# Designs tried in a protein design run: peptides against a protein of PDB entry 2MBZ. Part 72

Target 1, 143 residues: chain A of PDB entry 2MBZ
Amino acid sequence: GINLTPEEKFEVFGDFDPDQYEEEVRERWGNTDAYRQSKEKTASYTKEDWQRIQDEADELTRRFVALMDAGEPADSEGAMDAAEDHRQGIARNHYDCGYEMHTCLGEMYVSDERFTRNIDAAKPGLAAYMRDAILANAVRHTP

## One batch from the design tools (peptide; made by RFdiffusion4, then SolubleMPNN)

Design b2_p19_7_s3 (from b2_p19_7, 7 letters changed)
Fold by OpenDDE base, seed 2:
Structure b2_p19_7_s3 (fold): chain B 143 residues (1-143), chain A 19 residues (1-19)
Amino acid sequence: as target 1 above (143 residues)
Amino acid sequence: SVRTAAGALAAAAAFVGGP
């Protein structure tokens, strides 16, 4: 799991405990390359690393919300750029994330109600907007 | 909160490969 004390976890994640999903994640994805890469990368992460990841996620969430509030289509340049940054962030911090993988993640955001609820806590419909932006970004980068 | 939502997303991305 995440090598943080309960106090550190609270500082970084608040009331959310990502380790609560460890068993389910192992059951669903434990045999994937993504899982192995993530475990390898994050094994050495410090509190500061996790905080940085949270800060990056917060910023990206704000960008998407701002785009939605402005009425920008999910296939706008701004939305697709935000989706690209999301993909690259996953690649840097967790596992190699190509466009196909990214679209699969986007679909999960709208198909798994737990993800949808958590994401939409920032703004209703955010998960669907992200999924659409992710798909659009993947399409524009498809050879 | 926004932080909680973002944290959930990041944590999910950390653990989750493509479905």
Scores: peptide ipSAE 0.065, ipTM 0.746, DockQ to the pose 0.634
Fold by OpenDDE base, seed 5:
Structure b2_p19_7_s3 (fold): chain B 143 residues (1-143), chain A 19 residues (1-19)
Amino acid sequence: as target 1 above (143 residues)
Amino acid sequence: SVRTAAGALAAAAAFVGGP
């Protein structure tokens, strides 16, 4: 899993422990290319690397929340650009993430209650907003 | 919190190999 001490994990992720999903993910997707790519990339990650990833995720979350608060539609240019940055962040840090994969992730955000609850902790309805923005971004890039 | 939500997103990106 994430090679951090308990103290380092708390500093980076707070009360959320992503390793709680390790066994389930390995069971469901352990033989996929995405899983292998992620394990290969993250094996060398330091605390500073994980903190950078967390900072990027925090910034993206704030950006989506600001769009929602401003009343911007999920298929607005701003929301679609945020979705594109999300896709690119996944590709850079974890595994190749095409538009099909990205839309599947978006659907998971609203279909798996665990993810919905955690995402919506920032703002109610954020998971659904992200899913819609992800889909809109995929559509505009695959006409 | 924003951090908790971001952590969930990071976890999904990091671990979910997806179909």
Scores: peptide ipSAE 0.070, ipTM 0.748, DockQ to the pose 0.651
Fold by OpenDDE base, seed 3:
Structure b2_p19_7_s3 (fold): chain B 143 residues (1-143), chain A 19 residues (1-19)
Amino acid sequence: as target 1 above (143 residues)
Amino acid sequence: SVRTAAGALAAAAAFVGGP
């Protein structure tokens, strides 16, 4: 799991504790390559590494919120580019993330209310907007 | 907060397996 102190976890993640999902994830996906890659990569992560990842995600969140506020469709070039950056960020920090994997993640964001509520804390409807942008980006890259 | 939401996104990416 994430080997930070409770204080460090609060500084990075706030009231959200990602370790609460560890047992469920191992039970559901423990035999997948994605799980293996994520465990191998994150095992050496420091507080600074996790903070960097959060900062990258925060910047991307701001981009999506700005697109929504501007009324840009989720299948606009701007939204699809943000989705592509999201996919690439997952690939760098966690595991190889192709377009099929990415669409599965997007669907999870809207089908698991635990993630939906937390994502939508930034803006109501953000999870659905991201899912739609992820799908559109996958379509344009896999015709 | 936006920070908490960003953390959720990172956690979702870290705590998922193959489709």
Scores: peptide ipSAE 0.065, ipTM 0.749, DockQ to the pose 0.680
Fold by OpenDDE base, seed 4:
Structure b2_p19_7_s3 (fold): chain B 143 residues (1-143), chain A 19 residues (1-19)
Amino acid sequence: as target 1 above (143 residues)
Amino acid sequence: SVRTAAGALAAAAAFVGGP
């Protein structure tokens, strides 16, 4: 799993434990290239690396919430640009993330109630908004 | 919370192995 001490994990993730997903993910996707890439990349990550990743994710969440609060459609340029940044962040930090992969992740946000509840804790409907923005961004980049 | 949502997104990105 994440090569941090329990204390470091608490400092970075607080009450959220990302390791709660590890066993299920291994069972479902352990034989995929994405899983291999993620394990290879993250094996060398320091506490500072994980903190940066959390900060980036937090910033992106705030950005999407702000777009929703402003009434920007999920297929607006602003929302699609945020989705693109999300995709690129996954590519940098975890695994190669093409547009098809990204749309699959977006679909998971709305189809897996565990993710929906966690995401919507920031703002009701955020998971669906992100999914729609991800899809719109994928469409505009695959003419 | 925003922190929890960010953590969930990070977990998905970090651990999901494919479509």
Scores: peptide ipSAE 0.063, ipTM 0.748, DockQ to the pose 0.641

Design b2_p19_7_s4 (from b2_p19_7, 7 letters changed)
Fold by OpenDDE base, seed 3:
Structure b2_p19_7_s4 (fold): chain B 143 residues (1-143), chain A 19 residues (1-19)
Amino acid sequence: as target 1 above (143 residues)
Amino acid sequence: SVRTAAGALAWAAAYLGGP
């Protein structure tokens, strides 16, 4: 689990409570390598580590929103680069995230309404845009 | 501060994305 005090968790995650999903996550993915890697890697994370992760995510959101506002296609170099940074961030912070895994995550963003609503809170259609960018990035890196 | 979609996704993706 996340080794932060309730106060620290609130400071980092705000209204989002990761513990709210812990049971579901364990039930659905508890036997996967990704889950184990994430648990092992994050076990030593400090408040500052988690804060950095959140800051990176916020910046990525801003990048995608800016791309959409500029009318850049989801398969543009800019959008694909943002998707790549997203993938690398997951790989760095949580678990090995190849392009196939990343594509699966992107699909979840549009298939799980909880994710869709959360993502689209920043900008309507953002989840779909991210999914498409993730797919495009995966394609350009696949022979 | 309050969490954004990306922040929630980052953590949730680590678990809810599945293999």
Scores: peptide ipSAE 0.156, ipTM 0.759, DockQ to the pose 0.514; fails the geometry check
Fold by OpenDDE base, seed 2:
Structure b2_p19_7_s4 (fold): chain B 143 residues (1-143), chain A 19 residues (1-19)
Amino acid sequence: as target 1 above (143 residues)
Amino acid sequence: SVRTAAGALAWAAAYLGGP
């Protein structure tokens, strides 16, 4: 699991316990390269590393929300750039994330109600907007 | 943080949303 003390976990994640999904993650992805890469990378993560990851996610969410509030389409340059940063963030922090992988993640955001509910807590329709931006970004990078 | 939609997304995407 995450190499943090209970206090550190609370400070970073609050009442959300990511380790509650350990079994589900293992049964769904335990034999994938992504899982192995993530375990290898995160094994050395400190509290500060995890906090940075959360802060990056918050920043990205703010960007997408701002784009939506401004009425920018999901295939706008701004939205696609945000999607690209999202992809790169996953690649740096967890596992190699190509455009196909990224589109699969985007689809999960709208197909898994747990993700949809959590994402849309920031703004209704955000999950769908992100999915569309991810797809658009993938298209522009896959000739 | 994971207490926000963004934080939950980041973790979920990394672990639950694997390939």
Scores: peptide ipSAE 0.157, ipTM 0.762, DockQ to the pose 0.502; fails the geometry check
Fold by OpenDDE base, seed 5:
Structure b2_p19_7_s4 (fold): chain B 143 residues (1-143), chain A 19 residues (1-19)
Amino acid sequence: as target 1 above (143 residues)
Amino acid sequence: SVRTAAGALAWAAAYLGGP
């Protein structure tokens, strides 16, 4: 699990405790390369590392919200670039994330209500917008 | 907050939505 004190966890994640999903994650993904890579990378993460990841996620969320507010379509260059940055962020922080994997993640954002509710807390419809941008970005990188 | 929601999503995506 995350090697932070309860106080540090609260400072970084607030009321959300990602470790509450540890058993489900292990049961579903425990034998995958993605799981192994993520565990190896995050095992040494400090509070500052986790905070940086949260800050990156926050910035990306605000970026997508701004695109939606501006009326930019999900297949616009701006939205696809944001999706690409999202993919690269996952690769840096957690595990190798190709375009096929990214598309699967995007679909999960709209098919798993837990993800949908968490994402749409920033703006209604954000999960669907992200999914569409992820798909568009994958298409343009798969000629 | 936006940060908390996004972080939760990223974590869930990294672990729950893996390949």
Scores: peptide ipSAE 0.153, ipTM 0.756, DockQ to the pose 0.543
Fold by OpenDDE base, seed 4:
Structure b2_p19_7_s4 (fold): chain B 143 residues (1-143), chain A 19 residues (1-19)
Amino acid sequence: as target 1 above (143 residues)
Amino acid sequence: SVRTAAGALAWAAAYLGGP
């Protein structure tokens, strides 16, 4: 799990406990390279690292919301660039995230109600918008 | 932070969403 003290976990995650998903993650991903890479990377993470990851996620959310509010299509240059930054963030912080993997994550955003509800808390339809932007970004980078 | 839903989803999505 997350190797932070209870106080540090509270400061970073508040009432959200990421470790509540540990069993499900292991069941779904335990034998994958992605899981291995993530476990290796996060093993050395400090409180500041986890906070940075959360801050990056918040910024990405704000960025997508701003794009939606501005009426920018999900396949706009701006939306696709935001999706690319999202992909690169996953790659930097967790595991190698190619465009196929990223597209699968995007599909999960709209197919798993837990993700949909949590994402759309920022703005209704955000999960679908992100999925569409992720797909568009993948398409433009795929032969 | 994860309290704004973005952080929670970013973490969970990175682990749960793969093929």
Scores: peptide ipSAE 0.157, ipTM 0.760, DockQ to the pose 0.454

Design b2_p19_8_s1 (from b2_p19_8, 10 letters changed)
Fold by OpenDDE base, seed 4:
Structure b2_p19_8_s1 (fold): chain B 143 residues (1-143), chain A 19 residues (1-19)
Amino acid sequence: as target 1 above (143 residues)
Amino acid sequence: AMKRAAGTIAALSAYVNGP
């Protein structure tokens, strides 16, 4: 899936290999528009592109953690803005991500234990906090 | 830890629609 050398993959992702999920993702979502869009977009990505995506995700993680540490509610303007940036990042880098899609992703973060454990490695409860912020952001942008 | 979390958020969200 990701067209990087082993060395480049290590430099960008370290011990985490996103390609470990490639087969399962294809089996579950291979016929969706989102999957096709992602494959089309990422086919041309360089190491620098993947690094930028990783950096953006890192920044977002830090933002959410900082909000949690500050005691900001998940439906605060700060948390909702972080969720909005997350949505826009997905849309820019991977596939069209409306508010309904984003909410579905948020639910996956708390319902799939693999997502939950990996996200919460940054801070316990982060996945749930993100889900709540994503939902709040979706609500404020929909009737 | 942050790097792994970032990879999860970015890479996994890139490929799935979610439930």
Scores: peptide ipSAE 0.051, ipTM 0.728, DockQ to the pose 0.570
Fold by OpenDDE base, seed 5:
Structure b2_p19_8_s1 (fold): chain B 143 residues (1-143), chain A 19 residues (1-19)
Amino acid sequence: as target 1 above (143 residues)
Amino acid sequence: AMKRAAGTIAALSAYVNGP
């Protein structure tokens, strides 16, 4: 789990506790490489590390929202670049994330209600917009 | 199937940290 005190967890994540999903994740994916990589990386994360990750996520969220507000299509260069940064962020912080994996993540954003609601809290339709941008970015990087 | 499982892990992380 996340090695933070209750006070530190609140400062970083607010009322949301990611450890509430620990058993589900372990039961469903405990034998996968992605799980192993994520556990290995995050085991040493400090409060500052988690805060950095949150800040990066917030910035990316604002970036996608701004693109939507500007009317930029999901297959615009701006949207695809944001999707690429998202992919790279996952790779740095959690586990190896190729373009095929990234497209699966994008589809998860619109197929799992828990994540759809969480993402769309920033702006309705954001999950679908991100999914489309992720797909477009994957296509442009496919030889 | 593996891609979906890994995707769910990432989705959970995204749920915590945002997109």
Scores: peptide ipSAE 0.056, ipTM 0.733, DockQ to the pose 0.084
Fold by OpenDDE base, seed 2:
Structure b2_p19_8_s1 (fold): chain B 143 residues (1-143), chain A 19 residues (1-19)
Amino acid sequence: as target 1 above (143 residues)
Amino acid sequence: AMKRAAGTIAALSAYVNGP
């Protein structure tokens, strides 16, 4: 799992423990390239690396929330740019993430209640908004 | 709540892949 002490994990993730999903992830995706890439990349991550990843995710969340609060459509340039940054962040930190993979992740955000619940904790409807922005961004990059 | 949500996005995206 994540190579952090319990204290470091608490500092970075708080009460949320991402390693709680380790067994499920291995069972569902253990034979995928994405899983292998993620395990390889993150194996060397330090506390500072994980903190950076969390900070990036937090920034992205704030961007999406701000867009929603402003009434910007999910297919607006701003929303699609945020979706693109999300895709690039996944690619940089975890595994190769093309537009098809990204759209699949977006669908998971609205189809898996665990994702939906946790994402929408920031703002109701955020998961759906992200999914729509992800799809729009994928469409504009795959004409 | 925001941090938890952000952490979920980041952490679960790292491990849990979509269909």
Scores: peptide ipSAE 0.054, ipTM 0.728, DockQ to the pose 0.586
Fold by OpenDDE base, seed 1:
Structure b2_p19_8_s1 (fold): chain B 143 residues (1-143), chain A 19 residues (1-19)
Amino acid sequence: as target 1 above (143 residues)
Amino acid sequence: AMKRAAGTIAALSAYVNGP
């Protein structure tokens, strides 16, 4: 789990506590390389590290929202670039994330209502837009 | 009022493989 005090966790994550999903995550992915990598990387994260990760995510969210507001297709260069940055962010902060893994994550964003609800809180349809951008980005990088 | 979580995408990414 996240090694922060309750106060620090609230400051960084607000009402969304990722630790509430710790058991489910372990049950679903506990024997995968991704899980082991994530546990190893995040074990040493400070409050500042988590805040940086959140700031990066906020910036990415703003980018996707701006693209949607501008009417840019999810397979536009801008949307695919944002998807690529998303993939790279996961790779840096959590676990190695290839394009196949990334597409699986994108599908989860639209198939698991918990993810969809949380993502679409920023803008309706954002989860689907992200999924489509992730798929398009994967396609262009696997010719 | 409760603070809405910042960094939705990062938080979801962490959820996938265990924060």
Scores: peptide ipSAE 0.056, ipTM 0.719, DockQ to the pose 0.373

Design b2_p19_8_s2 (from b2_p19_8, 10 letters changed)
Fold by OpenDDE base, seed 1:
Order: C-alpha cells, then structure tokens, then sequence
Structure b2_p19_8_s2 (fold): chain B 143 residues (1-143), chain A 19 residues (1-19)
C-alpha cells in the first residue's frame, strides 16, 4: 500500500484512505502491467510526492469545474486539453496510460457509483463531463 | 480535497480500469 504513516496519510488524504481499495485492485488487476508499474513507481513515493499528486488532481478539478461553469462543451479545446493533462498525469505518476486506457477510465468514472459520487462531490455531473472530455480527446489524437 | 480523493481513486481506477 501507500508507504506513509497514519499521520502522513491523514495530512494528505484526510479521512479518505485509498488503501481500502488495495485488495480489490489487486484482485481485479494484479496481473496487469499497469498494476506492476504503479506498484513500482509509488513504492518510493514520499509524503511530498503524494501531496503533489493530490495538488495536481485539485488543479484539474478546478479546471473542469471552471469549464463547466463557463458552459464550454466537453469536446471543446479547453476540456480536451484538461483531459490530456489528466492522461499525462496518470502516465507520470502511476502507469503508462494510452488513449484506449484513458477512455476505459472515463467509462469507469460514470459506471462505478463510488467514483461518480466522489467526483461529483466537487460538482454535479463532473464525472460525466470528464468522461466526455476524455473520449473527445482520445478521438482527436487518433487520426 | 474532494478531488484528492477522486485523484487517488483515479489512480486506483486506472488500476481498476484495464482497457
């Protein structure tokens, strides 16, 4: 799991403990390249590394919310750029994330109520907006 | 912090979502 003390985990993640999903993740994807890459990369992460990842996620959330508030379509350049940054962030921090993988993640955001609920806590419909932006970004990068 | 949970979940989701 995440190699942080309980105090550090609380400082970074608050009352949310991502390690609660470790067993489920292992059971579903433990034999995949993505899982192996993620375990290898994150094994050495410090508190500061995890905090940076959270800050990046917060920034992305703000961007998407701002786009939605401005009425920008999910297939707008701004929304697709935010989706691209999301994909690249996953690639840097966790595992290689191509456009096909990214679209699968987007679908999970709207099909798994746990993800939908957590994402939409920032703004109702955010998960669906992100999914649509992810799809649009994948399309424009797959000529 | 709402996104933080979403972000780690997204990271986990990336693991939870194999293509």
Amino acid sequence: as target 1 above (143 residues)
Amino acid sequence: SLRRAAGTIAALSALLNGP
Scores: peptide ipSAE 0.097, ipTM 0.756, DockQ to the pose 0.420; fails the geometry check
Fold by OpenDDE base, seed 4:
Structure b2_p19_8_s2 (fold): chain B 143 residues (1-143), chain A 19 residues (1-19)
Amino acid sequence: as target 1 above (143 residues)
Amino acid sequence: SLRRAAGTIAALSALLNGP
């Protein structure tokens, strides 16, 4: 799991404990390259690393919400750029994330109610907006 | 939120890399 003390975990994640999904993730994806890469990368992460990842996620969330509030289509350049940054963030922090993988993640955001609920907590429809932006970004990079 | 999703995404994104 995440190599943090209980206090550090609380400081970074608050009431949300990502380790609650550890067994499910291992069961479903434990034999994938992505899982192995993520385990290898995160094994050395400090509290500050995890906090940075959370801050990046929060910033990206605000960015998508701002785009939605501004009425920017999910296939706008701004939304696609945000999706690209999301993809790159996953690649940097967790595992190699190509456009196909990213599209699959986007689909999960709208098909897994747990993801949808957690994402839409920031703004209703955010998960769908992200999925659409992710798809649009993938399409423009794989013509 | 992507914050909550991030920890879950790290965990669950690895899930989408399945078959």
Scores: peptide ipSAE 0.128, ipTM 0.772, DockQ to the pose 0.382; fails the geometry check
Fold by OpenDDE base, seed 3:
Structure b2_p19_8_s2 (fold): chain B 143 residues (1-143), chain A 19 residues (1-19)
Amino acid sequence: as target 1 above (143 residues)
Amino acid sequence: SLRRAAGTIAALSALLNGP
């Protein structure tokens, strides 16, 4: 889990409280492999580790927004590359994230309004764009 | 934004795999 002090958590995550969702997921789905892998990987993460993860997420958000602003299709190489970086980041930092898992995450972005609203705060339709890019990236890596 | 989502993505992904 996130072993930061309340102050450190605020510095990294701001007004967003990951522990609120952590409790919900633990109670309902704590026996899943993804959850266990995440707990194992992140147990020793420092403030700097979490900050890096957040910085990477911010940069990726900017990339997707720029692609949308440029009118690039979600199945463009640029969009698919951004999706691939997203997948790899999840795999490195949290849990095994193959293309199938990634497509499931993409679907969650548009089906769970909590994710949709959070993502679309950067740009309306971003969640759907990301989902489509994630799917396209998965397709190009599937025979 | 992804920053907010990234804070919970690891844990929330568990729901995709079922109980």
Scores: peptide ipSAE 0.102, ipTM 0.757, DockQ to the pose 0.331; fails the geometry check
Fold by OpenDDE base, seed 2:
Structure b2_p19_8_s2 (fold): chain B 143 residues (1-143), chain A 19 residues (1-19)
Amino acid sequence: as target 1 above (143 residues)
Amino acid sequence: SLRRAAGTIAALSALLNGP
């Protein structure tokens, strides 16, 4: 799992333990390239690396929330750019993430209640907004 | 939060690559 002490995990993730999903992830995706890439990349991650990833996620959340609060459509340039940054962040930190993979992730955000609940904690409807922005961004990059 | 979701991305994004 994540190579952090319990204390470090608490500092970075709080009461949330991402390793609680390790068995499920292995069972469902253990034979996928994404899983292998993620395990390989994250194996060397330090506390500072994980904290950076969390900070990036927080920043992205703020961007999307701000867009929603401003009434910007999910297919606006701003929303699509945020979606692109999200895709690139996944690619840097975890695994190769093309536009098709990204759209699948977006669908998961609205279809997996665990994701929806966690995402919408920041703002109701955020998961759906992200999914729509992700799709729009994918469309503009795959004409 | 997306932060928790991000932690689960490492865990659950792999879930998206199911068969």
Scores: peptide ipSAE 0.126, ipTM 0.767, DockQ to the pose 0.387; fails the geometry check

Design b2_p19_8_s3 (from b2_p19_8, 11 letters changed)
Fold by OpenDDE base, seed 4:
Structure b2_p19_8_s3 (fold): chain B 143 residues (1-143), chain A 19 residues (1-19)
Amino acid sequence: as target 1 above (143 residues)
Amino acid sequence: SLKRAAGTIAALSAYVNGP
């Protein structure tokens, strides 16, 4: 799991414990390449690394919310660029994330209530907006 | 944050692409 002290975990993640799903994921999908890549990358992560990852996620959340508030379509240049940054962030921090995998993640955001509720806490409909932007970005890169 | 939706990004990938 994440090798941070309880205090460090609180500082970075607050009340959310990212390790709460560790056992379930390992039991069900522990032999996937993506899982192995993520474990390999994150094994050396410091508190500062995890904080950076959280900051990046928060920034992307704000970007998407701002786009929605401005009335920008999910297939706008701005929304697709935000989706691309999201994809690249996953690739940099966790595992190789091609456009097909990214679209699958987007679909999960709207099909799994655990993700939908948490994402939409920032703004109702955000998960769907992200899914649409992710799909649009994938399409423009894989015509 | 997006990261705190439901576990780690590794969990997200495994959920989507696993059996």
Scores: peptide ipSAE 0.058, ipTM 0.730, DockQ to the pose 0.268
Fold by OpenDDE base, seed 3:
Structure b2_p19_8_s3 (fold): chain B 143 residues (1-143), chain A 19 residues (1-19)
Amino acid sequence: as target 1 above (143 residues)
Amino acid sequence: SLKRAAGTIAALSAYVNGP
């Protein structure tokens, strides 16, 4: 699991504990490349690393919410740029994330209620907006 | 907030490559 003390976990994640999913993921998908890469990358993460990741996620959330509030289409340049940053963040912090993988993740955000619930906590419909932006970004980057 | 979602992504995102 995440190598933080309970106090550190609370400071970074609040009342959310990502370790609650560890057993399920290992049981069902422990042999996937994404799992192995994520475990390898995050094994050495410090509290500061996790905080940075959370800060990046919060910033991205604010960007998408602002775009939605402004009425910007999910295939706008701004939305696609935010999707690209999302993809790159996953690649840096967790596992290799090409455009195909990113599109699959976008679909997961709307098809898995656990993702949808967590994402839409910021704004209803955010998961769907992200999915659409991710798809648009993938299209523009795929010749 | 994607803060919570980020943790979920870190934990669950591998399933797109699962069976």
Scores: peptide ipSAE 0.062, ipTM 0.737, DockQ to the pose 0.356
Fold by OpenDDE base, seed 1:
Structure b2_p19_8_s3 (fold): chain B 143 residues (1-143), chain A 19 residues (1-19)
Amino acid sequence: as target 1 above (143 residues)
Amino acid sequence: SLKRAAGTIAALSAYVNGP
């Protein structure tokens, strides 16, 4: 789990506690390399590390929302670049994330209503837009 | 909120491989 005090968690995540999913995640993916890598990397993360991750996520969200507001297709260079940055961010902070893995994550964003609801809180349809951008980015990098 | 959505994207992606 996230090694922060309740106060630190509140400062970084507010009322949203990602650790509420810890048991489910362990049950579903506890035997995977991704899970192992994530636990190893994040075990020593400080509040500042998690805050940086949140800041990166905020920036990415703003980028996608701006693209949607501008009417840019999900397979535009801008949207695919944002998807690429998303993939790279996962790779840096959590676990090795190839394009196939990234595609699976994108599909989860639209197939798991918990993800969809939380993501679309920023803008309706954001999860679907992200998924489509992730797919497009994967395709262009797998010629 | 935007922050909550961002937190979901980042924090949950840390643990979940997806379907």
Scores: peptide ipSAE 0.060, ipTM 0.736, DockQ to the pose 0.568
Fold by OpenDDE base, seed 2:
Structure b2_p19_8_s3 (fold): chain B 143 residues (1-143), chain A 19 residues (1-19)
Amino acid sequence: as target 1 above (143 residues)
Amino acid sequence: SLKRAAGTIAALSAYVNGP
């Protein structure tokens, strides 16, 4: 799991412990390349690394919310750019994330109620908006 | 949000084999 002390975990993630999903993740995805890449890459992460990841996620959330509030379509250039940054962030921090993988993640955001609830806590409909932006971004990068 | 970010990390680990 995340190699932080309980105190460090609380500082970075608050009352939410991402390691609560470790067993489920291993059972569902433990034999995938993405899982292996993520475990290898994150094994060396410090508290500061995890905090940076959280900050990046928060920034992206704010961008998407702002786009929604402005009435920008999910297939707007701004929304697709935010989706691209999301994809690149996954690639940098966790595992190789092509457009197909990214699209699958987007679908998970709307199909897994746990993700939907967590994402929509920032703004109702955000998960669906992100999914649509992710799909649009994938389409524009697929000849 | 922190919860969303943590969820994404968990999802990434769990979604590796999903569509």
Scores: peptide ipSAE 0.067, ipTM 0.735, DockQ to the pose 0.330; fails the geometry check

